# Ledger of designs, part 4: peptides against a protein of PDB entry 6KZJ

Target 1, 71 residues: chain A of PDB entry 6KZJ
Amino acid sequence: SPDLLSEVSEMKQDLIKMTAILTTDVSDKAGSIKVKELVKAAEEEPGEPFEIVERVKEDLEKVNEILRSGT

## One batch from the design tools (peptide; aimed at target 1 L5 L15)

Design b1_p10_5_s2 (made by RFdiffusion4, then SolubleMPNN; its pose is not in this set)
Fold by OpenDDE base, seed 4:
Structure b1_p10_5_s2 (fold): chain B 71 residues (1-71), chain A 10 residues (1-10)
Amino acid sequence: as target 1 above (71 residues)
Amino acid sequence: LLGRLEALLK
């Protein structure tokens, strides 16, 4: 559904934001990143990065099961 | 499931 697609897209964006936070100190663009704003965005409705990863993991496991079973 | 996977790939 459109709502589900929007939710997952937002969740993906949150993971990207957290990745940016973790890599800022080694990035040439570290000074341009508003870490505080990214942290606030990551704490919004889609859920914390760990929760997003768990949902992705569940989906990948389901895909793997379908491929193994052929159904 | 399929919709979520599609969203992640985009």
Scores: peptide ipSAE 0.055, ipTM 0.581, DockQ to the pose 0.088
OpenDDE base, seeds 1, 2, 3, 5: peptide ipSAE 0.031, 0.050, 0.045, 0.029; ipTM 0.549, 0.596, 0.613, 0.568; seed 3 fails the geometry check

Design b1_p10_5_s3 (made by RFdiffusion4, then SolubleMPNN; its pose is not in this set)
Fold by OpenDDE base, seed 2:
Formats: structure tokens, C-alpha cells, sequence
Structure b1_p10_5_s3 (fold): chain B 71 residues (1-71), chain A 10 residues (1-10)
């Protein structure tokens, strides 16, 4: 339905925004995060929803590593 | 976000 497509589109946009926030906020502590690549992907070629979710997943994993290490 | 999607899928 058009409502479902609209909701999926909104979800996609929110995931892109979250990815941008995560990449920029943790860039000083996460040497393994490819900040430039992820930001550019979000702005220029976000790709398929699955690819966006995978990027967010990776960002969350990096944040988790930073928080668990305490450094 | 996710809650609304779940509601649409019911």
C-alpha cells in the first residue's frame, strides 16, 4: 500500500540520519570507522535499505566496542 | 518509526 511504502521510506531516512550521527560523534575514538566513506554514502549513494541497515549495524558495533573498552 | 511499520504489517 502507499502507506507502507511511505513508512519504509521514512525508516530509510531515519536510518541514514542515525548513521550520520553515529559516524561523526564517535570518530575521535573509533579509528576503524571509515567516517568519510559512510558520510559520503549517506549523502550521495545511500543504496538499498539493507545496505543502510548494515552500515548502521556496523556503526553500533563500533560504538559498543568503544563503550565496553572504556577507552 | 518501527512501531508504525509493525502496525501497517498487521
Amino acid sequence: as target 1 above (71 residues)
Amino acid sequence: MLGKLEALLK
Scores: peptide ipSAE 0.061, ipTM 0.667, DockQ to the pose 0.053
OpenDDE base, seeds 1, 3, 4, 5: peptide ipSAE 0.058, 0.056, 0.059, 0.045; ipTM 0.658, 0.651, 0.660, 0.622

Design b1_p10_5_s4 (made by RFdiffusion4, then SolubleMPNN; its pose is not in this set)
Fold by OpenDDE base, seed 2:
Structure b1_p10_5_s4 (fold): chain B 71 residues (1-71), chain A 10 residues (1-10)
Amino acid sequence: as target 1 above (71 residues)
Amino acid sequence: LLGRLLALLK
């Protein structure tokens, strides 16, 4: 339905914003995260919703790794 | 965000 599609679109935008926040805030410790690449992809060519979710997943995994290591 | 995701799953 149009209402469901609107909600999915809004959620997609939120995921993009979350990805940008996660990548920039942990950039000093996230050596494997390509900050410029992810930010550019998020604002110009975000891709399919699945790809956005996968990027957020990778960012969360990296944040978790940093927090667990204490470094 | 998380609230919306949960709503989609219902």
Scores: peptide ipSAE 0.052, ipTM 0.585, DockQ to the pose 0.063
OpenDDE base, seeds 1, 3, 4, 5: peptide ipSAE 0.030, 0.051, 0.031, 0.034; ipTM 0.540, 0.602, 0.550, 0.557

Design b1_p10_6 (made by RFdiffusion4)
Pose (drawn by RFdiffusion4):
Structure b1_p10_6 (pose): chain A 69 residues (1-26, 29-71), chain P 10 residues (1-10)
Amino acid sequence: SPDLLSEVSEMKQDLIKMTAILTTDVKAGSIKVKELVKAAEEEPGEPFEIVERVKEDLEKVNEILRSGT
Amino acid sequence: FRVNALLKKL
């Protein structure tokens, strides 16, 4: 559905913002368009499996930021 | 990367 795509678009923007905060990359050469396109093509599994991995990774980042380790 | 795959697959 369009609502699912819009939520994911908002997550993508949140991640860009997080990248800008965390990066020391001094045209943002650390972000490669070809790597992004390849990853969009090659990430395995259906959306549910991808979402589970994304959730696990976000929980890990949250733990780093909240606890400091 | 996975977010771009979700946008492609959904």

Design b1_p10_6_s2 (made by RFdiffusion4, then SolubleMPNN; from b1_p10_6, 3 letters changed)
Fold by OpenDDE base, seed 5:
Structure b1_p10_6_s2 (fold): chain B 71 residues (1-71), chain A 10 residues (1-10)
Amino acid sequence: as target 1 above (71 residues)
Amino acid sequence: GRLLALLKKL
């Protein structure tokens, strides 16, 4: 339904925003994790937040396309 | 599977 498609699309956008937050380096202040380190850690540990977000984002995009195409 | 797992946590 159009409402379900809109909801899925919104969820996808939220996941994209979370990914952006996790991969932004806004300062070199102590305690900040470098983007490269986050990406590396996510690739080595599938349970880390960045990798989880990316996998779910991909799933939502597939669902969205199925809902739009009807196939 | 992963999508459904996330939905269950919302």
Scores: peptide ipSAE 0.039, ipTM 0.563, DockQ to the pose 0.083
OpenDDE base, seeds 1, 2, 3, 4: peptide ipSAE 0.037, 0.031, 0.035, 0.030; ipTM 0.585, 0.561, 0.580, 0.541

Design b1_p10_6_s3 (made by RFdiffusion4, then SolubleMPNN; from b1_p10_6, 4 letters changed)
Fold by OpenDDE base, seed 2:
Structure b1_p10_6_s3 (fold): chain B 71 residues (1-71), chain A 10 residues (1-10)
Amino acid sequence: as target 1 above (71 residues)
Amino acid sequence: GRLLALLKKI
């Protein structure tokens, strides 16, 4: 439903913001996270539900990597 | 560490 897609899109935006915050304090040795690319992707047309989910998955993986390696 | 401090601000 449009409501569910809106909720997923909002969650993705929150993940992007969180990722950006986490990467600002992490040294350059943290995995190459292209924050600008993530933001750009969020501003574009969301695409099909599957594409939205895949992008959310990628964002979650990147946040998880930061959390696992961060001190 | 500092990472956890950042998480607390979110």
Scores: peptide ipSAE 0.040, ipTM 0.589, DockQ to the pose 0.036
OpenDDE base, seeds 1, 3, 4, 5: peptide ipSAE 0.032, 0.037, 0.033, 0.039; ipTM 0.530, 0.591, 0.548, 0.568

Design b1_p10_6_s4 (made by RFdiffusion4, then SolubleMPNN; from b1_p10_6, 5 letters changed)
Fold by OpenDDE base, seed 2:
Structure b1_p10_6_s4 (fold): chain B 71 residues (1-71), chain A 10 residues (1-10)
Amino acid sequence: as target 1 above (71 residues)
Amino acid sequence: GRLLALEKKI
């Protein structure tokens, strides 16, 4: 359904954002609006960025498994 | 959480 695809897309976007937070040296860009936005997004989610990334990754892997199995 | 919501939409 379009709702399912939208939700998967949002999860993927969350994973990308959180990965960017983990791989970006936020210390070097403490004054960057983009970094502040990413940090804010991480703080709005329960848990640390790594924990969020892992949860989203696991969810996406399970979705992929469901899609491959057809059930 | 989100996965359960996804499963309900399949």
Scores: peptide ipSAE 0.092, ipTM 0.715, DockQ to the pose 0.064
OpenDDE base, seeds 1, 3, 4, 5: peptide ipSAE 0.083, 0.047, 0.089, 0.050; ipTM 0.704, 0.637, 0.708, 0.648; seed 5 fails the geometry check

Design b1_p10_7_s1 (made by RFdiffusion4, then SolubleMPNN; failed a check: a repeat of another design; its pose is not in this set)
Amino acid sequence: RLLALEKKLK

Design b1_p10_7_s2 (made by RFdiffusion4, then SolubleMPNN; failed a check: a repeat of another design; its pose is not in this set)
Amino acid sequence: RLLALEKKIK

Design b1_p10_8_s1 (made by RFdiffusion4, then SolubleMPNN; its pose is not in this set)
Fold by OpenDDE base, seed 4:
Structure b1_p10_8_s1 (fold): chain B 71 residues (1-71), chain A 10 residues (1-10)
Amino acid sequence: as target 1 above (71 residues)
Amino acid sequence: LLGRLEALLK
């Protein structure tokens, strides 16, 4: 559904934001990143990065099961 | 499931 697609897209964006936070100190663009704003965005409705990863993991496991079973 | 996977790939 459109709502589900929007939710997952937002969740993906949150993971990207957290990745940016973790890599800022080694990035040439570290000074341009508003870490505080990214942290606030990551704490919004889609859920914390760990929760997003768990949902992705569940989906990948389901895909793997379908491929193994052929159904 | 399929919709979520599609969203992640985009």
Scores: peptide ipSAE 0.055, ipTM 0.581, DockQ to the pose 0.088
OpenDDE base, seeds 1, 2, 3, 5: peptide ipSAE 0.031, 0.050, 0.045, 0.029; ipTM 0.549, 0.596, 0.613, 0.568; seed 3 fails the geometry check

Design b1_p10_8_s2 (made by RFdiffusion4, then SolubleMPNN; its pose is not in this set)
Fold by OpenDDE base, seed 4:
Structure b1_p10_8_s2 (fold): chain B 71 residues (1-71), chain A 10 residues (1-10)
Amino acid sequence: as target 1 above (71 residues)
Amino acid sequence: LLGRLEALLS
């Protein structure tokens, strides 16, 4: 339905925004992005983009550690 | 998961 497609599109946009936050130095301030609001919204609903991105980052960090150790 | 994520963002 149009409502479902709109929801998916919104999810995609949120994922893009959160990816930008998580791939940059979090100590730097993002002037145009309400970080607190995005984090709260993502934590409210299970499976939202923040959780997905965090899982991907965690997996990539593990792969990086394996490569650095030579295993 | 990563592949599906990349497809979504493309």
Scores: peptide ipSAE 0.030, ipTM 0.549, DockQ to the pose 0.099
OpenDDE base, seeds 1, 2, 3, 5: peptide ipSAE 0.028, 0.028, 0.027, 0.034; ipTM 0.565, 0.555, 0.552, 0.544; seed 5 fails the geometry check

Design b1_p10_8_s3 (made by RFdiffusion4, then SolubleMPNN; its pose is not in this set)
Fold by OpenDDE base, seed 3:
Structure b1_p10_8_s3 (fold): chain B 71 residues (1-71), chain A 10 residues (1-10)
Amino acid sequence: as target 1 above (71 residues)
Amino acid sequence: LLGKLLALLK
């Protein structure tokens, strides 16, 4: 549904923002992290709803693997 | 972890 896609997009944006805060606080290499570019890339998912859902599913699977591994 | 997450979100 459009609401689900909007929620996933918002979640992705929140993850970008949180990651930027954490990396800037501990790495001092904030200049390499272009949050605006990442947010724009997240908003510019091309394709019809099915293609968008498939890309979201792929990204969520990768996020889950990263979170489970802790790396 | 954070670096991999950034790479994923790009």
Scores: peptide ipSAE 0.041, ipTM 0.599, DockQ to the pose 0.094
OpenDDE base, seeds 1, 2, 4, 5: peptide ipSAE 0.022, 0.032, 0.022, 0.023; ipTM 0.531, 0.569, 0.523, 0.533

Design b1_p10_8_s4 (made by RFdiffusion4, then SolubleMPNN; its pose is not in this set)
Fold by OpenDDE base, seed 3:
Structure b1_p10_8_s4 (fold): chain B 71 residues (1-71), chain A 10 residues (1-10)
Amino acid sequence: as target 1 above (71 residues)
Amino acid sequence: LLGRLLALLS
């Protein structure tokens, strides 16, 4: 559904924003992070809504694994 | 961690 796609998209965008904030606080290269480019890349995912959701779901699973492992 | 996260989101 459109609502599910919107929620997944917002979640991914939130992760991008949070990462940008964290990197700006601890890195001199914070200005090189192009948040808008990452957001646009996420929005340009090809495929039907289901395929987009599945790709984002896969990315979120990978994010969860990275966060859980602390890597 | 942060670098890998950015790579994943890009």
Scores: peptide ipSAE 0.065, ipTM 0.621, DockQ to the pose 0.093
OpenDDE base, seeds 1, 2, 4, 5: peptide ipSAE 0.033, 0.057, 0.032, 0.032; ipTM 0.557, 0.604, 0.564, 0.564

## One batch from the design tools (peptide; aimed at target 1 A41)

Design b1_p11_1 (made by RFdiffusion4)
Pose (drawn by RFdiffusion4):
Structure b1_p11_1 (pose): chain A 69 residues (1-26, 29-71), chain P 11 residues (1-11)
Amino acid sequence: SPDLLSEVSEMKQDLIKMTAILTTDVKAGSIKVKELVKAAEEEPGEPFEIVERVKEDLEKVNEILRSGT
Amino acid sequence: DLVMDLLKKVT
């Protein structure tokens, strides 16, 4: 559905903002268009499986930011 | 690194 795509678009923008906060990359050469396109093509599994991995990774980032380790 | 990995997964 379009609502699912819009929520994912918002998540993508949130991740760009997080990248800008965390990066020391002084045209943002650390972000490679070819790597992004390849990853979009090659990430395995259906959307549910991808979402589970994204959730796990976000929980890990949250723990780092909240606990400091 | 995790944030960049998330960005690739979400893209």

Design b1_p11_1_s1 (made by RFdiffusion4, then SolubleMPNN; from b1_p11_1, 4 letters changed)
Fold by OpenDDE base, seed 3:
Structure b1_p11_1_s1 (fold): chain B 71 residues (1-71), chain A 11 residues (1-11)
Amino acid sequence: as target 1 above (71 residues)
Amino acid sequence: SLVMELLKLVS
C-alpha cells in the first residue's frame, strides 16, 4: 500500500540522518572519512523501497558473516 | 551500498 511505501521511505530518511550523525562524530578522528560521499551513497540508493530494503538486508547478512567468521 | 562503503572505510 502507499502507506507501507511511505513508511519505508521514512525509515530510509531516518537511517540517512543517523548515518550523518555517526559519521560526523568519527570524522574528527579520521581525515579520510568523506561524510558527504556516504550520505550520497544512501540517498542515491536506486530502486523501489522494497529493493532498497532487500539490499540493506543483503548487506547486513554480509556484515554478519564477516563478524561471525572473520571472512 | 552504504554498508560496503563503510566497510571499505574501516578496513
Scores: peptide ipSAE 0.028, ipTM 0.511, DockQ to the pose 0.109
OpenDDE base, seeds 1, 2, 4, 5: peptide ipSAE 0.026, 0.027, 0.022, 0.024; ipTM 0.529, 0.521, 0.519, 0.499

Design b1_p11_1_s2 (made by RFdiffusion4, then SolubleMPNN; from b1_p11_1 with D5E T11S)
Fold by OpenDDE base, seed 1:
Structure b1_p11_1_s2 (fold): chain B 71 residues (1-71), chain A 11 residues (1-11)
Amino acid sequence: as target 1 above (71 residues)
Amino acid sequence: DLVMELLKKVS
């Protein structure tokens, strides 16, 4: 569904913004996710709907890890 | 809603 893909894409963009805010002031040794990788993934060809969903899921898991650990 | 299921799974 085009509507679902638009929602997933919007959510991914929001995740990138949120992650950037959360990781801006972390130390080099924090082991935080690479925000630049998330940005690059959003700018590349999305691929099949399943691939888009899997990327968003992975991003959510990474953000959840940061929120849980504080790093 | 697939998006909601994803959010539920990763939370």
Scores: peptide ipSAE 0.052, ipTM 0.635, DockQ to the pose 0.065
OpenDDE base, seeds 2, 3, 4, 5: peptide ipSAE 0.041, 0.029, 0.031, 0.030; ipTM 0.621, 0.583, 0.564, 0.589

Design b1_p11_1_s3 (made by RFdiffusion4, then SolubleMPNN; from b1_p11_1 with K8Y T11S)
Fold by OpenDDE base, seed 1:
Structure b1_p11_1_s3 (fold): chain B 71 residues (1-71), chain A 11 residues (1-11)
Amino acid sequence: as target 1 above (71 residues)
Amino acid sequence: DLVMDLLYKVS
């Protein structure tokens, strides 16, 4: 539904913000995360609902890696 | 299933 897509999109946006906060003050010594790529994917967001959810899943994994590694 | 968990939380 359009409401579900909007909610998932908002969730992705929040995750991008969280990722940016976690990566900004840790220096470029971090791993393979690319915040700019996450933003790009969000702008191309009109994808199918499943694709949006998969991107959110990927972002959650990346956030988890940051939290686990501290970078 | 992480995808299903996410869908449940947002639906």
Scores: peptide ipSAE 0.081, ipTM 0.644, DockQ to the pose 0.069
OpenDDE base, seeds 2, 3, 4, 5: peptide ipSAE 0.056, 0.042, 0.054, 0.050; ipTM 0.613, 0.604, 0.590, 0.594

Design b1_p11_1_s4 (made by RFdiffusion4, then SolubleMPNN; from b1_p11_1, 4 letters changed)
Fold by OpenDDE base, seed 4:
Structure b1_p11_1_s4 (fold): chain B 71 residues (1-71), chain A 11 residues (1-11)
Amino acid sequence: as target 1 above (71 residues)
Amino acid sequence: DLVMRLLYLVS
């Protein structure tokens, strides 16, 4: 469905932006990205890109820890 | 569907 593709494409873009924010200093004025606005919008709605990216980040940290420790 | 969205993200 073209509508589904548009929705997913928009979500993809949001996830990319949030990933960049979460991997850098939040105080960093990165381009035209309104960091405070994106963070606020993402926190208000469950399942928004911020929450998904945060979970993925946590999982990656756990995987990295396992690989480093060998456990 | 979250799975489909994630698959699109990584493609």
Scores: peptide ipSAE 0.033, ipTM 0.566, DockQ to the pose 0.095
OpenDDE base, seeds 1, 2, 3, 5: peptide ipSAE 0.032, 0.033, 0.031, 0.027; ipTM 0.568, 0.565, 0.558, 0.543

Design b1_p11_2_s1 (made by RFdiffusion4, then SolubleMPNN; its pose is not in this set)
Fold by OpenDDE base, seed 1:
Structure b1_p11_2_s1 (fold): chain B 71 residues (1-71), chain A 11 residues (1-11)
Amino acid sequence: as target 1 above (71 residues)
Amino acid sequence: MLLELIGRLES
């Protein structure tokens, strides 16, 4: 569904925004997350629905890591 | 948002 793909893409964009907020004031020792990489992934061709979902899962895990570690 | 995605994937 085109609507589903648009919703997933919107969710990914929101995750990028949240990640940027969470990493803005953290030490340079964060290491495990690259906001630039997330932005690039959102700007590239989305690919198949499964690929979009996998990218969103990865973003969620990275956000969770930041929340858990504080970095 | 995530819950809505899950719901639509299961439909």
Scores: peptide ipSAE 0.066, ipTM 0.623, DockQ to the pose 0.060
OpenDDE base, seeds 2, 3, 4, 5: peptide ipSAE 0.041, 0.053, 0.066, 0.053; ipTM 0.610, 0.601, 0.630, 0.579

Design b1_p11_2_s3 (made by RFdiffusion4, then SolubleMPNN; its pose is not in this set)
Fold by OpenDDE base, seed 1:
Structure b1_p11_2_s3 (fold): chain B 71 residues (1-71), chain A 11 residues (1-11)
Amino acid sequence: as target 1 above (71 residues)
Amino acid sequence: MLLELIGMLES
Protein backbone atom coordinates (compact mmCIF):
# COMPACT_ATOMS: atom_id res chain seq x y z
CA SER B 1 0.00 0.00 0.00
CA PRO B 2 1.05 3.63 -0.34
CA ASP B 3 1.24 3.91 3.46
CA LEU B 4 3.59 0.91 3.66
CA LEU B 5 5.89 2.30 0.98
CA SER B 6 5.97 5.66 2.74
CA GLU B 7 6.86 3.97 6.03
CA VAL B 8 9.67 1.96 4.44
CA SER B 9 10.99 5.10 2.77
CA GLU B 10 10.97 6.90 6.11
CA MET B 11 12.88 4.03 7.69
CA LYS B 12 15.47 4.19 4.93
CA GLN B 13 15.94 7.90 5.50
CA ASP B 14 16.43 7.31 9.22
CA LEU B 15 19.05 4.64 8.50
CA ILE B 16 20.90 7.07 6.26
CA LYS B 17 20.88 9.65 9.05
CA MET B 18 22.15 7.07 11.54
CA THR B 19 24.90 6.04 9.15
CA ALA B 20 25.96 9.66 8.71
CA ILE B 21 26.17 10.13 12.48
CA LEU B 22 28.16 6.93 13.00
CA THR B 23 30.66 7.80 10.25
CA THR B 24 31.50 11.32 11.44
CA ASP B 25 34.57 10.11 13.35
CA VAL B 26 35.62 7.26 11.06
CA SER B 27 39.36 6.91 10.65
CA ASP B 28 41.08 6.51 7.29
CA LYS B 29 41.66 2.84 8.16
CA ALA B 30 37.95 2.10 8.50
CA GLY B 31 36.15 -0.02 5.94
CA SER B 32 34.54 1.64 2.96
CA ILE B 33 31.16 3.17 3.75
CA LYS B 34 29.48 4.86 0.80
CA VAL B 35 27.26 7.39 2.56
CA LYS B 36 27.00 9.41 -0.64
CA GLU B 37 25.63 6.38 -2.45
CA LEU B 38 23.01 5.81 0.24
CA VAL B 39 21.82 9.42 0.04
CA LYS B 40 21.68 9.26 -3.73
CA ALA B 41 19.59 6.10 -3.61
CA ALA B 42 17.09 7.80 -1.31
CA GLU B 43 16.67 10.72 -3.69
CA GLU B 44 16.06 8.51 -6.71
CA GLU B 45 12.78 6.88 -7.59
CA PRO B 46 12.30 4.11 -5.02
CA GLY B 47 10.89 1.69 -7.56
CA GLU B 48 9.09 -1.51 -6.66
CA PRO B 49 8.57 -2.52 -3.01
CA PHE B 50 11.26 -5.19 -3.27
CA GLU B 51 13.79 -2.64 -4.46
CA ILE B 52 12.96 -0.34 -1.55
CA VAL B 53 13.35 -3.19 0.95
CA GLU B 54 16.67 -4.23 -0.57
CA ARG B 55 18.00 -0.68 -0.22
CA VAL B 56 16.85 -0.58 3.41
CA LYS B 57 18.57 -3.91 4.08
CA GLU B 58 21.75 -2.59 2.50
CA ASP B 59 21.64 0.56 4.63
CA LEU B 60 21.06 -1.48 7.78
CA GLU B 61 23.96 -3.75 6.90
CA LYS B 62 26.25 -0.74 6.56
CA VAL B 63 25.14 0.56 9.95
CA ASN B 64 25.84 -2.87 11.43
CA GLU B 65 29.33 -2.87 9.92
CA ILE B 66 30.03 0.52 11.51
CA LEU B 67 28.85 -0.68 14.91
CA ARG B 68 30.82 -3.93 14.66
CA SER B 69 34.05 -2.18 13.69
CA GLY B 70 33.63 0.53 16.30
CA THR B 71 34.46 3.15 13.71
CA MET A 1 8.72 2.39 13.13
CA LEU A 2 10.01 -1.16 12.60
CA LEU A 3 7.09 -2.51 14.62
CA GLU A 4 4.68 -0.49 12.48
CA LEU A 5 6.27 -1.94 9.35
CA ILE A 6 5.83 -5.48 10.69
CA GLY A 7 2.21 -4.77 11.54
CA MET A 8 1.50 -3.43 8.07
CA LEU A 9 3.15 -6.45 6.43
CA GLU A 10 0.96 -8.78 8.48
CA SER A 11 -2.25 -7.04 7.36
Scores: peptide ipSAE 0.054, ipTM 0.621, DockQ to the pose 0.055
OpenDDE base, seeds 2, 3, 4, 5: peptide ipSAE 0.037, 0.043, 0.052, 0.026; ipTM 0.583, 0.572, 0.592, 0.523

Design b1_p11_2_s4 (made by RFdiffusion4, then SolubleMPNN; its pose is not in this set)
Fold by OpenDDE base, seed 2:
Structure b1_p11_2_s4 (fold): chain B 71 residues (1-71), chain A 11 residues (1-11)
Amino acid sequence: as target 1 above (71 residues)
Amino acid sequence: MLLKMIGMLES
């Protein structure tokens, strides 16, 4: 339905924004974070939400690792 | 976002 599709679209956009915040905040500490991947995700056609979620998950794990190690 | 995800799962 149009309502559900709109909701999913908003979720996708929120995930992209979260990834952007995490990437820019810890990019100097996490060499494995690729800003270009974030840009690509933002330009993707509808249908790649799971890929975005996995990227956000990975970014969160990296942030957590940095915070725990202090390095 | 999280609340929307929960709402989606409830449907």
Scores: peptide ipSAE 0.045, ipTM 0.601, DockQ to the pose 0.057
OpenDDE base, seeds 1, 3, 4, 5: peptide ipSAE 0.033, 0.041, 0.034, 0.041; ipTM 0.557, 0.576, 0.576, 0.608

Design b1_p11_3 (made by RFdiffusion4)
Pose (drawn by RFdiffusion4):
Structure b1_p11_3 (pose): chain A 69 residues (1-26, 29-71), chain P 11 residues (1-11)
Amino acid sequence: SPDLLSEVSEMKQDLIKMTAILTTDVKAGSIKVKELVKAAEEEPGEPFEIVERVKEDLEKVNEILRSGT
Amino acid sequence: LHLLKKNLELL
């Protein structure tokens, strides 16, 4: 559904903002368009499986930022 | 997910 795509688009924007906060990359040469396109093509599994991995990684980032380790 | 993985490398 379009609502699912819009939530995911908002998550993408959130991750760009996180990248800008965390990065020391001094045209943002650390972000490669070809790597992004390849990853969009090759990430395995259906959306549910991808979402589970994204959730796990976000929980890990949250623990780093909240606890400091 | 790929962008999130890259952000993990920054931490």

Design b1_p11_3_s1 (made by RFdiffusion4, then SolubleMPNN; from b1_p11_3 with H2Y K5E)
Fold by OpenDDE base, seed 1:
Structure b1_p11_3_s1 (fold): chain B 71 residues (1-71), chain A 11 residues (1-11)
Amino acid sequence: as target 1 above (71 residues)
Amino acid sequence: LYLLEKNLELL
């Protein structure tokens, strides 16, 4: 339905925002994170919401790695 | 989806 498509679209946008937050805050600390490329992929070629969730999971893993190495 | 969206907007 059009309502479901609107909800999925909004969810996609929020997940993109989450990815941007995760990458922006840790960008200076993460030598392995291709921040610009990841943000570009999220904005231009995000794919389906599932693919965006997977990118967020990858970002969380990288953040966790930075936190572990910084302790 | 709506509830998930609202939770994400609060972050």
Scores: peptide ipSAE 0.035, ipTM 0.599, DockQ to the pose 0.052
OpenDDE base, seeds 2, 3, 4, 5: peptide ipSAE 0.025, 0.027, 0.027, 0.027; ipTM 0.538, 0.565, 0.571, 0.568

Design b1_p11_3_s2 (made by RFdiffusion4, then SolubleMPNN; from b1_p11_3, 4 letters changed)
Fold by OpenDDE base, seed 2:
Structure b1_p11_3_s2 (fold): chain B 71 residues (1-71), chain A 11 residues (1-11)
Amino acid sequence: as target 1 above (71 residues)
Amino acid sequence: LYLLEFNLKLL
């Protein structure tokens, strides 16, 4: 249904925004979301499997920090 | 970086 598609689209947008906050490996400024950096990050090579895992671990650590700081 | 690319590919 069009209502379900709108809900999924909104959820997808929220996930993208959250990922932009959590991924600081391409940002030289803490707490800022720059559209130009997001575009650049999307065009960059993700790297070898080990490098991908390390980036995922870094993002998960940031999620954990946010969750702990909120309690 | 990887998670961002993943999300952008879902658009």
Scores: peptide ipSAE 0.057, ipTM 0.609, DockQ to the pose 0.111
OpenDDE base, seeds 1, 3, 4, 5: peptide ipSAE 0.038, 0.056, 0.044, 0.036; ipTM 0.566, 0.616, 0.609, 0.608

Design b1_p11_3_s3 (made by RFdiffusion4, then SolubleMPNN; from b1_p11_3, 5 letters changed)
Fold by OpenDDE base, seed 1:
Structure b1_p11_3_s3 (fold): chain B 71 residues (1-71), chain A 11 residues (1-11)
Amino acid sequence: as target 1 above (71 residues)
Amino acid sequence: RYLLELNLKLL
């Protein structure tokens, strides 16, 4: 459904924002997180719902890496 | 709604 796509896309965008916020504090040590790549992924065509979910999973993994590095 | 709830939980 188009509503589901919009909801997942918005969630993805929020995850990217979370990643950006967390990387500002840890950026000196988190050399592996490509924030620019995450932003590009948000601007590109989201594709099918499955593809959006897979990108959200990738964003969550990156957020988790930031959280682990900050501990 | 589930994804919205998940989003709110993550933020």
Scores: peptide ipSAE 0.043, ipTM 0.597, DockQ to the pose 0.060
OpenDDE base, seeds 2, 3, 4, 5: peptide ipSAE 0.033, 0.033, 0.039, 0.032; ipTM 0.553, 0.553, 0.595, 0.552; seed 4 fails the geometry check

Design b1_p11_3_s4 (made by RFdiffusion4, then SolubleMPNN; from b1_p11_3 with H2Y)
Fold by OpenDDE base, seed 1:
Structure b1_p11_3_s4 (fold): chain B 71 residues (1-71), chain A 11 residues (1-11)
Amino acid sequence: as target 1 above (71 residues)
Amino acid sequence: LYLLKKNLELL
């Protein structure tokens, strides 16, 4: 359905935006009201792009730790 | 994701 494809495309775009926010150094002037609004909107429903990206980031950090330790 | 899941359930 065109509606389903549009929804998937929108989700993908939102995921990319949140990835950019979370992968950039939070210290890099993330004090934008728009960023806070996006974070709040994404947290209104579990499993939205923000939560997905956070989980992926946590998993990547765990993988990185394993690789650094050699265990 | 909720709306996406609901749409998939209707297919």
Scores: peptide ipSAE 0.031, ipTM 0.549, DockQ to the pose 0.030
OpenDDE base, seeds 2, 3, 4, 5: peptide ipSAE 0.030, 0.027, 0.028, 0.028; ipTM 0.556, 0.552, 0.564, 0.557

Design b1_p11_4 (made by RFdiffusion4)
Pose (drawn by RFdiffusion4):
Structure b1_p11_4 (pose): chain A 69 residues (1-26, 29-71), chain P 11 residues (1-11)
Amino acid sequence: SPDLLSEVSEMKQDLIKMTAILTTDVKAGSIKVKELVKAAEEEPGEPFEIVERVKEDLEKVNEILRSGT
Amino acid sequence: HFMLKKILELL
């Protein structure tokens, strides 16, 4: 559905903002368009499986930021 | 997921 795509687009924008905060990359050469396109093509599994992995990774980032380790 | 892996490299 379009609502699912819009939520995911908002997550993407959140991740760009997080990248800008965390990066020391001084045209943002650390972000490669070809790597992004390849990853969009090659990430395995259906959306549910991808979402589970995204959730696990976000929980891990949250723990780092909240606890400091 | 790929973007998150890249963010984890920054942490």

Design b1_p11_4_s1 (made by RFdiffusion4, then SolubleMPNN; from b1_p11_4, 4 letters changed)
Fold by OpenDDE base, seed 1:
Structure b1_p11_4_s1 (fold): chain B 71 residues (1-71), chain A 11 residues (1-11)
Amino acid sequence: as target 1 above (71 residues)
Amino acid sequence: HYLLEKILSLL
């Protein structure tokens, strides 16, 4: 539903913001998380809800790597 | 967020 899409899209945007905060200080050595590409993907046509969830999952995995490595 | 918890459970 449109409401579900909006909720997932908002969550993805929040995740992108969190990722940006985590990568700001460790920018040059962060493990290849492309914040710019994540932002672009959030602005593109999201597709079906499952596809959005899979993209959010991937972003969470990247954030988790940053948290584990400290970089 | 219920959806966030579900997504986290998939990791």
Scores: peptide ipSAE 0.061, ipTM 0.574, DockQ to the pose 0.068
OpenDDE base, seeds 2, 3, 4, 5: peptide ipSAE 0.046, 0.038, 0.046, 0.051; ipTM 0.561, 0.533, 0.550, 0.552

